# Peptides against a protein of PDB entry 1MQS, part 192

Target 1, 223 residues: chain A of PDB entry 1MQS
Amino acid sequence: ILKMLFLNKDLNNNDNITTITDDIFNQQEIIWKVLILDIKSTATISSVLRVNDLLKAGITVHSLIKQDRSPLPDVPAIYFVSPTKENIDIIVNDLKSDKYSEFYINFTSSLPRNLLEDLAQQVSITGKSDKIKQVYDQYLDFIVTEPELFSLEISNAYLTLNDPKTTEEEITGLCANIADGLFNTVLTINSIPIIRAAKGGPAEIIAEKLGTKLRDFVINTNS

## One batch from the design tools (peptide; made by RFdiffusion4, then SolubleMPNN)

Design b2_p28_7_s1 (from b2_p28_7, 17 letters changed)
Fold by OpenDDE base, seed 1:
Structure b2_p28_7_s1 (fold): chain B 223 residues (1-223), chain A 28 residues (1-28)
Amino acid sequence: as target 1 above (223 residues)
Amino acid sequence: MKFDPIKDLTEELKKLIEEFKEKRKKLE
């Protein structure tokens, strides 16, 4: 998330969010930008960052993608939204209307091939492809959005998962810790969850680990 | 295989955009 907020520039510091934002804010000229979210990504951001963190990252304003937004033609925009047809259509419409100077698009999960092609087709008609600077998809479905799980140090977990220097063993260990946290939450609410996870990433690892823990628990409690 | 939670689609998108532009030019 921090990397995204800094336009996917390489952040060399493995420090906490506050230290990273303070260092960047103090050492470099801050690039002011607008952050466009949806309901799901709002929850994600809220689970990882505070309002002050956004300000330190140069986010001057954040808005929901479906809300009426004033044009800021001289300001770059970061989109952090779900990979849906509706969101793609809105982004393209914003592009057509020159709502922002530059478009940095980050999808909250994997972008299906058909939607990538749809985005490309629509953008090709606008003649404004040069305004699209970056397009990324991410695997953030494993981030817990409930405030009760804030204690799992999700911010540190996210930073670790996004650090290219992080080893596979470290990722696996972190996923196990997240699964443990989720498991404890499930036990606390006394409800068996339907586990949904994006395939091919940490979310799947977490889902498998959580599933195993739940199965083991059910077997042991019914025994 | 090292999992990368972030995938850069920029180049792929740009490629697809150009392909669609070319297709439209042929139809015009």
Scores: peptide ipSAE 0.551, ipTM 0.892, DockQ to the pose 0.432
Fold by OpenDDE base, seed 2:
Structure b2_p28_7_s1 (fold): chain B 223 residues (1-223), chain A 28 residues (1-28)
Amino acid sequence: as target 1 above (223 residues)
Amino acid sequence: MKFDPIKDLTEELKKLIEEFKEKRKKLE
């Protein structure tokens, strides 16, 4: 999975995920990417990685393949989805619409020959085959635990937060919206999380806002 | 044979794409 997130570069698998991500983060400029998942792959990712691991891998945002996603024509996308006709059709539609700059497609299991041919046929019509940089299928043998990864449906959140043209006011506003979303999620789960965030960036701002909201909520409910 | 959990299909896909392009060109 980490290899996939780093566009199938060779990684030293002998190290802890945190060590690997830290080493890569320090050695190379992070290429920011969008991660496209389905329900099955979401569970898989959640069983292996933490949200912070995704961020360290350069994943700016992640979304479900069946969801309406905002176009990010200058951002490469990693697809990690089941090898189904439906997902292939969606990927091709995303390609047609120039939704992303590059397409790195990783199927969660073996891709049947007929589906590979179908993908090829559809892509051949688009004239945009050059945007498809990689296609992999995988065989993952591990027990999937309960999903621990989720995303908020906030369009272009990462890009906005990392765009040097974005104003401090815009960042503050977006962070507030993210904190609200997280707060609502916490209420839905009905458990108080331990908040962890990287220092010196938007994540810290979000964490502080979320912490405040949670503290206020606890005070108000005990009152 | 060491089992590789990941298979690269990129080249095969590119080949197939070109084949379909050629096929369409012949029909046009």
Scores: peptide ipSAE 0.548, ipTM 0.892, DockQ to the pose 0.279
Fold by OpenDDE base, seed 5:
Structure b2_p28_7_s1 (fold): chain B 223 residues (1-223), chain A 28 residues (1-28)
Amino acid sequence: as target 1 above (223 residues)
Amino acid sequence: MKFDPIKDLTEELKKLIEEFKEKRKKLE
């Protein structure tokens, strides 16, 4: 998330959020930006960053994508929104209307190929493709439901994992997706957890996969 | 495959945009 706020520049992953923001604030000229969110990404941002962190990252204002927003044609915009047809249409409309100077688009989860093609087709008609500077997709699909409690927004995960008709391949695939989501969450929060899981079920599979990912990450960062 | 939490789609998007532009020119 911090990387996104600084236009995907390389950041030191070993530092606390406050230390990172302070160091960048002191070393570089602040580029003021607009942050555009949806309901899902708002929850994600709120779980990781304080209002002061956004300010230190150069975010002047943040708004919901579906809200009416004032044009700021001289200000770059960061979109952090769900990969939906509706959001893509709004982004393209903002592009057509020259609402912002530059567009940095970050999707909260994987962008399907059909939506990528739709975005490309619509942008091709506008003649303003040069304003799109970056497009990223991420897997930061988690929602904070309670303090210190969060959920991955994976539909029917419990039902799928406990359905006797579910194949081993489907279970393995779902466990991999969950492990990826947890891994991304850990990286976003910048806190390596102690992993505990119930034995003999999908939770153990997920824990093993996550543990492997984290160990590999630690080895690569300390190397 | 090494898991990458962030995927850069910028180049792919730019490529697709150019492809659509070319297709439109041929129809025109």
Scores: peptide ipSAE 0.550, ipTM 0.897, DockQ to the pose 0.420
Fold by OpenDDE base, seed 4:
Structure b2_p28_7_s1 (fold): chain B 223 residues (1-223), chain A 28 residues (1-28)
Amino acid sequence: as target 1 above (223 residues)
Amino acid sequence: MKFDPIKDLTEELKKLIEEFKEKRKKLE
């Protein structure tokens, strides 16, 4: 994933994400990029990267592929999306509309031959194949226990929390609201969940807040 | 063989694009 964010440059795999991002951020000129995600890839990114990691990797804006996105014709785009016909069609449409300067396409899993051919066929008609700089497919074994729990709402929340334009106050407020919502959900289902959150991001803040609320509730209920 | 979790499809795609362009030219 980090390699993808740095346009598949050779990175020292022995270094942790923080060290790599800090070194690049401090020593190299940052290439600012747009990151295009879908629901599945948003969950993947959220599980691996911290809030500041995207910024340090030069991601200025990240958005969902199905969301209306403003043209940034002078900015390169990284797509990290599922290998589906729908996503391919959207990418081709973005290419046709000159939405970005360069296209770095990364599929979240193996791209079937038929879809590769479809992509090639569509791109061949546009005459803009030169804008496609890289195409990769990934073999990321993600054990997503319950992929159906990921929704656009969760994705939007993640995007908002990781947007560099979002203020700390807004982040804190949103985290509190999410924690409250989750708390209410837990009470509704009458089951104490195992809370798992990525470290160093809003998810951890939410998890801590939720944990505190649950502990307080249990103490008050048993008293 | 070290498992490479990332496969580069760029050249293959470019090749296919050219093939489709050529096919269209022959039909025209």
Scores: peptide ipSAE 0.540, ipTM 0.892, DockQ to the pose 0.316

Design b2_p28_7_s2 (from b2_p28_7, 15 letters changed)
Fold by OpenDDE base, seed 2:
Structure b2_p28_7_s2 (fold): chain B 223 residues (1-223), chain A 28 residues (1-28)
Amino acid sequence: as target 1 above (223 residues)
Amino acid sequence: MKFDPIKDLTEELKKLIEEYKEKRKKEE
């Protein structure tokens, strides 16, 4: 899963999530991405990763594939979804509509040949095959505990954070909004994450804001 | 054979896309 979040770069699987994310963050600039999930993959992600892990991986926004999602034409998207005809059709529609800049598609299980053919056929009509950067299928053997669903969609978050014309004030404001969304996610999951963020970027700002919100919440709920 | 839990289908997909493009050109 972490490999997927880092666009399938080689990762040392012997290290814990924190060490991996810290090492990557220290070595390379964070690529901000959108994560697209379905119900099944959401359960998988929630069982393995915490919200802070997603942030460290550069996931600024995550949404369900069946939800109406705001276009982010300059933002790369990671799909982690079941290999179904329905999901393929949605991905192709997203491609047609220029929903994102790049498409990194990861299926939660083996993709049948007929669906691979279908995907290829549909993409061939769009003329936008260059936007598809990766297609992976996976064999995941995870014991999913109770399913936890979370979603955070903020329009133009990536664009704003990566636009050199964006002011510090605007960045701070956006980070606050992201932190608010994450805070709500934490409340929904009913689990307080260990907040860790890379230094020197929006992730640090978000982490600090989120940490403050969580601390305030804990203090207020225990009084 | 070491079981690889992740399979890269990118090249295969790209190949298939080109095949379908060619097929459409022949039908026009």
Scores: peptide ipSAE 0.554, ipTM 0.891, DockQ to the pose 0.278
Fold by OpenDDE base, seed 1:
Structure b2_p28_7_s2 (fold): chain B 223 residues (1-223), chain A 28 residues (1-28)
Amino acid sequence: as target 1 above (223 residues)
Amino acid sequence: MKFDPIKDLTEELKKLIEEYKEKRKKEE
């Protein structure tokens, strides 16, 4: 994933993600780029990277592939999406419209031959094959994203929480809403959860809020 | 064989694109 964010440049594998991003940030000129995700890849990124990691990697904007996106013709784009016909069609449409300066396409799993052929055929018609700089498929099947993870619209939350334009007030509000949603879920399941969250980010805020709500509830119910 | 979790398809894609371009030219 980190390699993808740095346009598949050779990275020293022996360092922590944070160390790698810090080193690159300090030693190399940051290439600002757009990150295009789908629902599945958003969950993947969220599980592996911190908000600060994306910024350090030069991701200026991130969005969902199916969302309306403003053209940034002078900015390179990294696509990290599922290998589907729908996503390929969208990528080709983005290419046709000159939405970005360069296209770095990374599929979240193996790209079937038929879809590779389809991509090639469509791109051949556009006359803009030179804008496609890289195409990779990755095997990230080890990251199990259960459908239940999407029940709280985590994908939208992630995008909002990681948008540098989002205000602290907006983040706090969103975290509160997420905590409320989780709290309601816990009450519905009637089980005391073990709360685990990454430190130093919105997840920690959510965890704290949830913990407080649960404690307050238990105290009030046992009384 | 070291399982490389990432496969570079760039050259293959470029080749296929050219093949489709040529095919289209022959059909015109």
Scores: peptide ipSAE 0.549, ipTM 0.892, DockQ to the pose 0.300
Fold by OpenDDE base, seed 3:
Formats: C-alpha cells, structure tokens, sequence
Structure b2_p28_7_s2 (fold): chain B 223 residues (1-223), chain A 28 residues (1-28)
C-alpha cells in the first residue's frame, strides 16, 4: 500500500511506515496526488495507515470513486479500488473528462481477464491512453477493520490553497471553514481527538483553529 | 520464487489498447 502511494517506487521494507515517510518527505520534493478509494479500499487503508501517513506520502485529497469529484487536471491521481465493471467505467469516464493529469490505477485484488479487456477496449476509444501510467492489481491478505478515513468534501479546497492569486484572507477563511467542519465531526463522535498537522502550511492554521475551538468548547462545557 | 503481492499489468494493458485500436480501424 505504501509503495502504491509513492507511485510504486522501491521502498525499504525493513523500515516502519513512519521512518519511510519521513525519509521520503525529507529527501524528495513531495509530489501531491489525489487518492481515489471505494468503500472496501477505504477500510483497507484505514487499517494500515493513518491520515498523517497519507499526507506525508503526498496525498493532498482523497475521495470515494462514486462521489462527485472536482476536476484537478494538473494533479496525478492514484486509484485504489475494487476490480469491478462499475469502477472501471468510472475510471474511464474520469479519463475522458480529463479529470486528472495522470492515472495510476491499483486494484485491491486480482483483475479478471475480461475486465482487463473491457478496460482496454474502453480506453482505446478515448484516445487518452497516454494518461494511464500504471495499472496494478494486488493480493492483500489481511483483516480489514472499520473505516476511520473520511472527507469533509469541501469544494475547490485544493485549488484555492494552491492558487497563487488566492489572498491570505481567503486562505484563512477556507481554513476556518475546514476547522468548523472538523469541529462538527468531533462533536458528532463525542470524542476529543489528538490533533496532528504539518508545520508551516494551511494544515497548521486549521489545527490551531480547531484546537482553539475545542479548548473553548471544553471550557464552556465544564463550566 | 518470491511471491510479489503486486502485479504490474501496465504493459499488458497498453498492448491490448493498441490491439483494440487496430480492430477499430479495420471496421471503419
């Protein structure tokens, strides 16, 4: 799974996930990617990785394959989904619409020959086969727990945060909205989280805002 | 043989894509 997040580059398997992600983060420029999941793969990812691990791997946005997703034509996408006809059709549609710059497709289990043929046939019609950079299937043998990964589904967050024309005020406003969403999530689950965020970016701003909101809430609830 | 849990299908897919393109050209 970690190999997939780094576009199937060779990784040292003797190191723990944290060490690997830290080393890569420190040594190489992070390639920001979108991660496309389904229900099953979400559970799989959640069982082996933390949200912070995804961030360190350069996953800036993750979404469910069946959800409406904003186009990010300049961003490469990693698909990690079940080998089904439905998912293949969606991937092809995303390809047709130029939703992403590059497509790295990883199936969660063995891809049947008939589906491989179907994928090939559909892609052949699009004329955009060059955008498909990798296709892998995997043999995962581990118990999947309940998914702990979720998205706030805030539209255009990535674009806004990465647009050089975006003002500091706009960024601050967006971060506030994200913090509000996270805060609402915390209230819903009735559990105070440990907040972790990368330093020097929007994530830190969000974390600070969320922390403040949580502290204020706790103070007000205990009073 | 070391079992690799990940199989690369990229080249096979690319080959199949080209085959289907050729078939389409013959029908057209």
Amino acid sequence: as target 1 above (223 residues)
Amino acid sequence: MKFDPIKDLTEELKKLIEEYKEKRKKEE
Scores: peptide ipSAE 0.553, ipTM 0.896, DockQ to the pose 0.278
Fold by OpenDDE base, seed 5:
Structure b2_p28_7_s2 (fold): chain B 223 residues (1-223), chain A 28 residues (1-28)
Amino acid sequence: as target 1 above (223 residues)
Amino acid sequence: MKFDPIKDLTEELKKLIEEYKEKRKKEE
């Protein structure tokens, strides 16, 4: 799961989650991205990761695959969902609509051959196969421990982002909270990361806020 | 063969996509 959040880069299996995230945070640019989940995968992630782990991985927004999501055409998306016909259809629709800039698809279990064929057939019609960067299936066997905490966080973020009544101020506030979380992680590891954010979306707002906080901190500490 | 809990299907998918594109061109 952690590997998936870092776009399936090689990770040291001998290190704990904290050490891995710290090392990556210090050595690599944080890429802001969207995480698309279903109910099952939400529970799985909750069992393994804390909210702060997602922030360290550059996850700026969480969404449920079956819900209407705002387009973020300049933002890469990680899908971590069950290998079902329904989810495949939704992914293809998202691809057709240019909902995200890049698609990193991770299925929570083995993808049957017939569904792989179906995905290929549908994508072939769209002419947008280049946007699909990765497709993985996994064999996950986790005991769900605390699904409610993670689900609540995802739901709140999702509702705020997709509610047409949400004000720009509220969106900005949410981004500020995320930036605060990232700032705290930076201070904890005592290293300033290189920030890379997609333009025209929440990621850019978060990056700007984080940058400001870091600059202010440096000024204050040098005084 | 070492068991890998994660399987990369990217190349296989890309291959299949091209095959379907070719099939469509022949049918048109």
Scores: peptide ipSAE 0.551, ipTM 0.893, DockQ to the pose 0.276

Design b2_p28_7_s3 (from b2_p28_7, 17 letters changed)
Fold by OpenDDE base, seed 2:
Structure b2_p28_7_s3 (fold): chain B 223 residues (1-223), chain A 28 residues (1-28)
Amino acid sequence: as target 1 above (223 residues)
Amino acid sequence: MKFDPIKDLTEELKKLIEEFRKKRKLEE
């Protein structure tokens, strides 16, 4: 899963999630991405990762594939979804509409040959095959004991954070909104994450804001 | 054979896309 979030770069699987994310962060600039999930993959992600892990991986926004999502034409998207005809059709529609800048598609299980061909046929009609950067299928053996659902969609978050014309005030405001969304996600998951963020970027700002919100919440609920 | 839990289908997909593109051009 972490490999997927880092666009399938080689990772040392012997290290814990924190060590891996810290090492990657120290070595490379964070690439901000959108994460697209379905119900099944959401359960998988929530069982393995904390919200803070997603942030460290550069996931600024995550949404369900069946939900109406705001276009982010300058933002790369990671799909982690079931290999179904329905999901393939949605991905192709997203491609047609220039929903994102790049498409990194990861299926949660083996993709049947007929669906691969269907995907290829549909993409061939769009003329936008160059936007598809990766297609992976996976064999995941995860026991999800408690399914959890979370989503956070903020329009133009990536564009705003990466636009050199964006003011520090605007960045701060957006980070606050993201932190609010993450806070709500934490409440929904009913699990307090260990907050760790990369230094020197929006992730740090978001982490600090989220940490403050969580601390305030804990203090207020224990009083 | 070491079981690889992740399979890269990118090249295969690109190949198939090109095949379908060629097929459409022949039908026009």
Scores: peptide ipSAE 0.554, ipTM 0.892, DockQ to the pose 0.278
Fold by OpenDDE base, seed 5:
Structure b2_p28_7_s3 (fold): chain B 223 residues (1-223), chain A 28 residues (1-28)
Amino acid sequence: as target 1 above (223 residues)
Amino acid sequence: MKFDPIKDLTEELKKLIEEFRKKRKLEE
């Protein structure tokens, strides 16, 4: 799962989650991305990762695959969902609509051959196969321990982002909270990361806020 | 064979996409 969040880059298996996230945070540029889940994968992630781990991985927003999501055409997306016909159709629709810049697809279990072929056939019609960067299936057998906490947080963020009644101030507030979380992680590891954010979306807002906080901190500590 | 819990299907998918594209062009 952690490997997936870092776009399946090689991770040292001997390190604990904290050490891995710290090392990546210190050595690599943070890429802001969207994480798309279903109910099952939400529970899985909740069992393995804490909210702070997602922030350290550059996850700026969480959403459910079956819900209406705002387009973020300049933002890469990680799908971590069940290998079903329904989810495949939704992914293809998202591809057709240019909902995201890049698609990193991770299935929570083995993808049957017939569904792989179906995905291929549908994508071939769109002419947008270049946007699909990765497709993985996994054999995850996790015992769900605390799905509610993670699900609640995802739901709140998702609802806030997708509610047409949400004000610009509320969106800004949410971004500020995310930036605060990232700032705290930076202070904990005592290293300033290189921030890379997609333009024109929440990621840019978060990056700007984080940058401001870091600059302010440096000024205050050197005085 | 070391059991890898994660399988990369990217190349296989790309191959299949190309096959379907070619098939469609032949039918047009």
Scores: peptide ipSAE 0.556, ipTM 0.894, DockQ to the pose 0.277
Fold by OpenDDE base, seed 1:
Structure b2_p28_7_s3 (fold): chain B 223 residues (1-223), chain A 28 residues (1-28)
Amino acid sequence: as target 1 above (223 residues)
Amino acid sequence: MKFDPIKDLTEELKKLIEEFRKKRKLEE
């Protein structure tokens, strides 16, 4: 899963999730990307990763594949979804509509040959095969508990944060919205994350806001 | 055989895409 979040770069397998994310976060420029999930994969991600892990991996927004999603044509997308005809059709439609800049497709289990061929056939018609950067299928050996669904969808978040014309007030407002979304997710997962962020950017602002919200919540709940 | 839990299908997909493209051109 972590490998997927880092666009299948070679990760040192001997470290725990936190150490890996910290090392990459500190050593490499964060590539911001969108994470597209389905119900099953959402449960999987929630079972093994904390919100902080997603943030450290550069996941700016995550949403369900069947949900209406805003176009982010300058943002790469990671799909982590079940190998179904329905999901393949949606991915191809997203490709046709130039919804994202690049497509990193990861299936949650083995992709049957017939579906691989179907994907290939549909993509061949679009003429946009160059946007598909990676396709993987995975075998997850852990039990997925009952899914607790969460989503953080903020329209044009990446574009707004990276637009040099964006005002400080707009950035602050967007960071607050992101922090609110993360806060709600943390409460849903019922786990207090260790908040870490790159210094000198929006990530730090988000981290500070989230930290404040969590502290306030803990104080108010224990009172 | 070390069970690799992750299989890279990228090259295979690209190959299939090209095959379908060629097939379509021949049918036109």
Scores: peptide ipSAE 0.550, ipTM 0.892, DockQ to the pose 0.278
Fold by OpenDDE base, seed 3:
Structure b2_p28_7_s3 (fold): chain B 223 residues (1-223), chain A 28 residues (1-28)
Amino acid sequence: as target 1 above (223 residues)
Amino acid sequence: MKFDPIKDLTEELKKLIEEFRKKRKLEE
């Protein structure tokens, strides 16, 4: 799974996930990617990785394959989904619409020959086969627990945060909205989280805002 | 043989895509 997140580059398997992600993060320019999941793969990812691991691997946005997703034509996408006709059709549609710059497709289990042929046939019609950089299937043998990965599904967050024309005020506003969403999530699950965020960016702003909101809430609730 | 849990299908896919492209051109 970690190999997939780094576009199937060779990784040292003797190191733990944290060490691997830290080493890569420190040595190479991070390539920001979108991660496309389904329900099953979400559970799989959640069982082996933390949200912070995804961030360190360059996953800036993750979404469910069946959800409406904003186009990010300049961003490469990693698909990690079940080998089904439905998912193949969606991937091809995303390809047709130029939703992403590059497509790295990883199936969660063995891809049947008939589905491989179907994928090939559909892609051949699009004329955009060059955008498909990798196709892998995997043989995962581990117990999947309940998914702990979720998205707030805030529209255009990535674009807004990466647009050089975006003002500091707009960024601050967006971060506040994200913090509000996270805060609401915390209230819903009735559990105070440990907040982790990358330093020097929007994530830190969000973390600070969320922390403040949580502290205020705890103070008000205990009073 | 070391079992690799990941199988690369990229080349096979590219070949199949080309085959279908050729077939389509013949039908046109």
Scores: peptide ipSAE 0.557, ipTM 0.897, DockQ to the pose 0.278

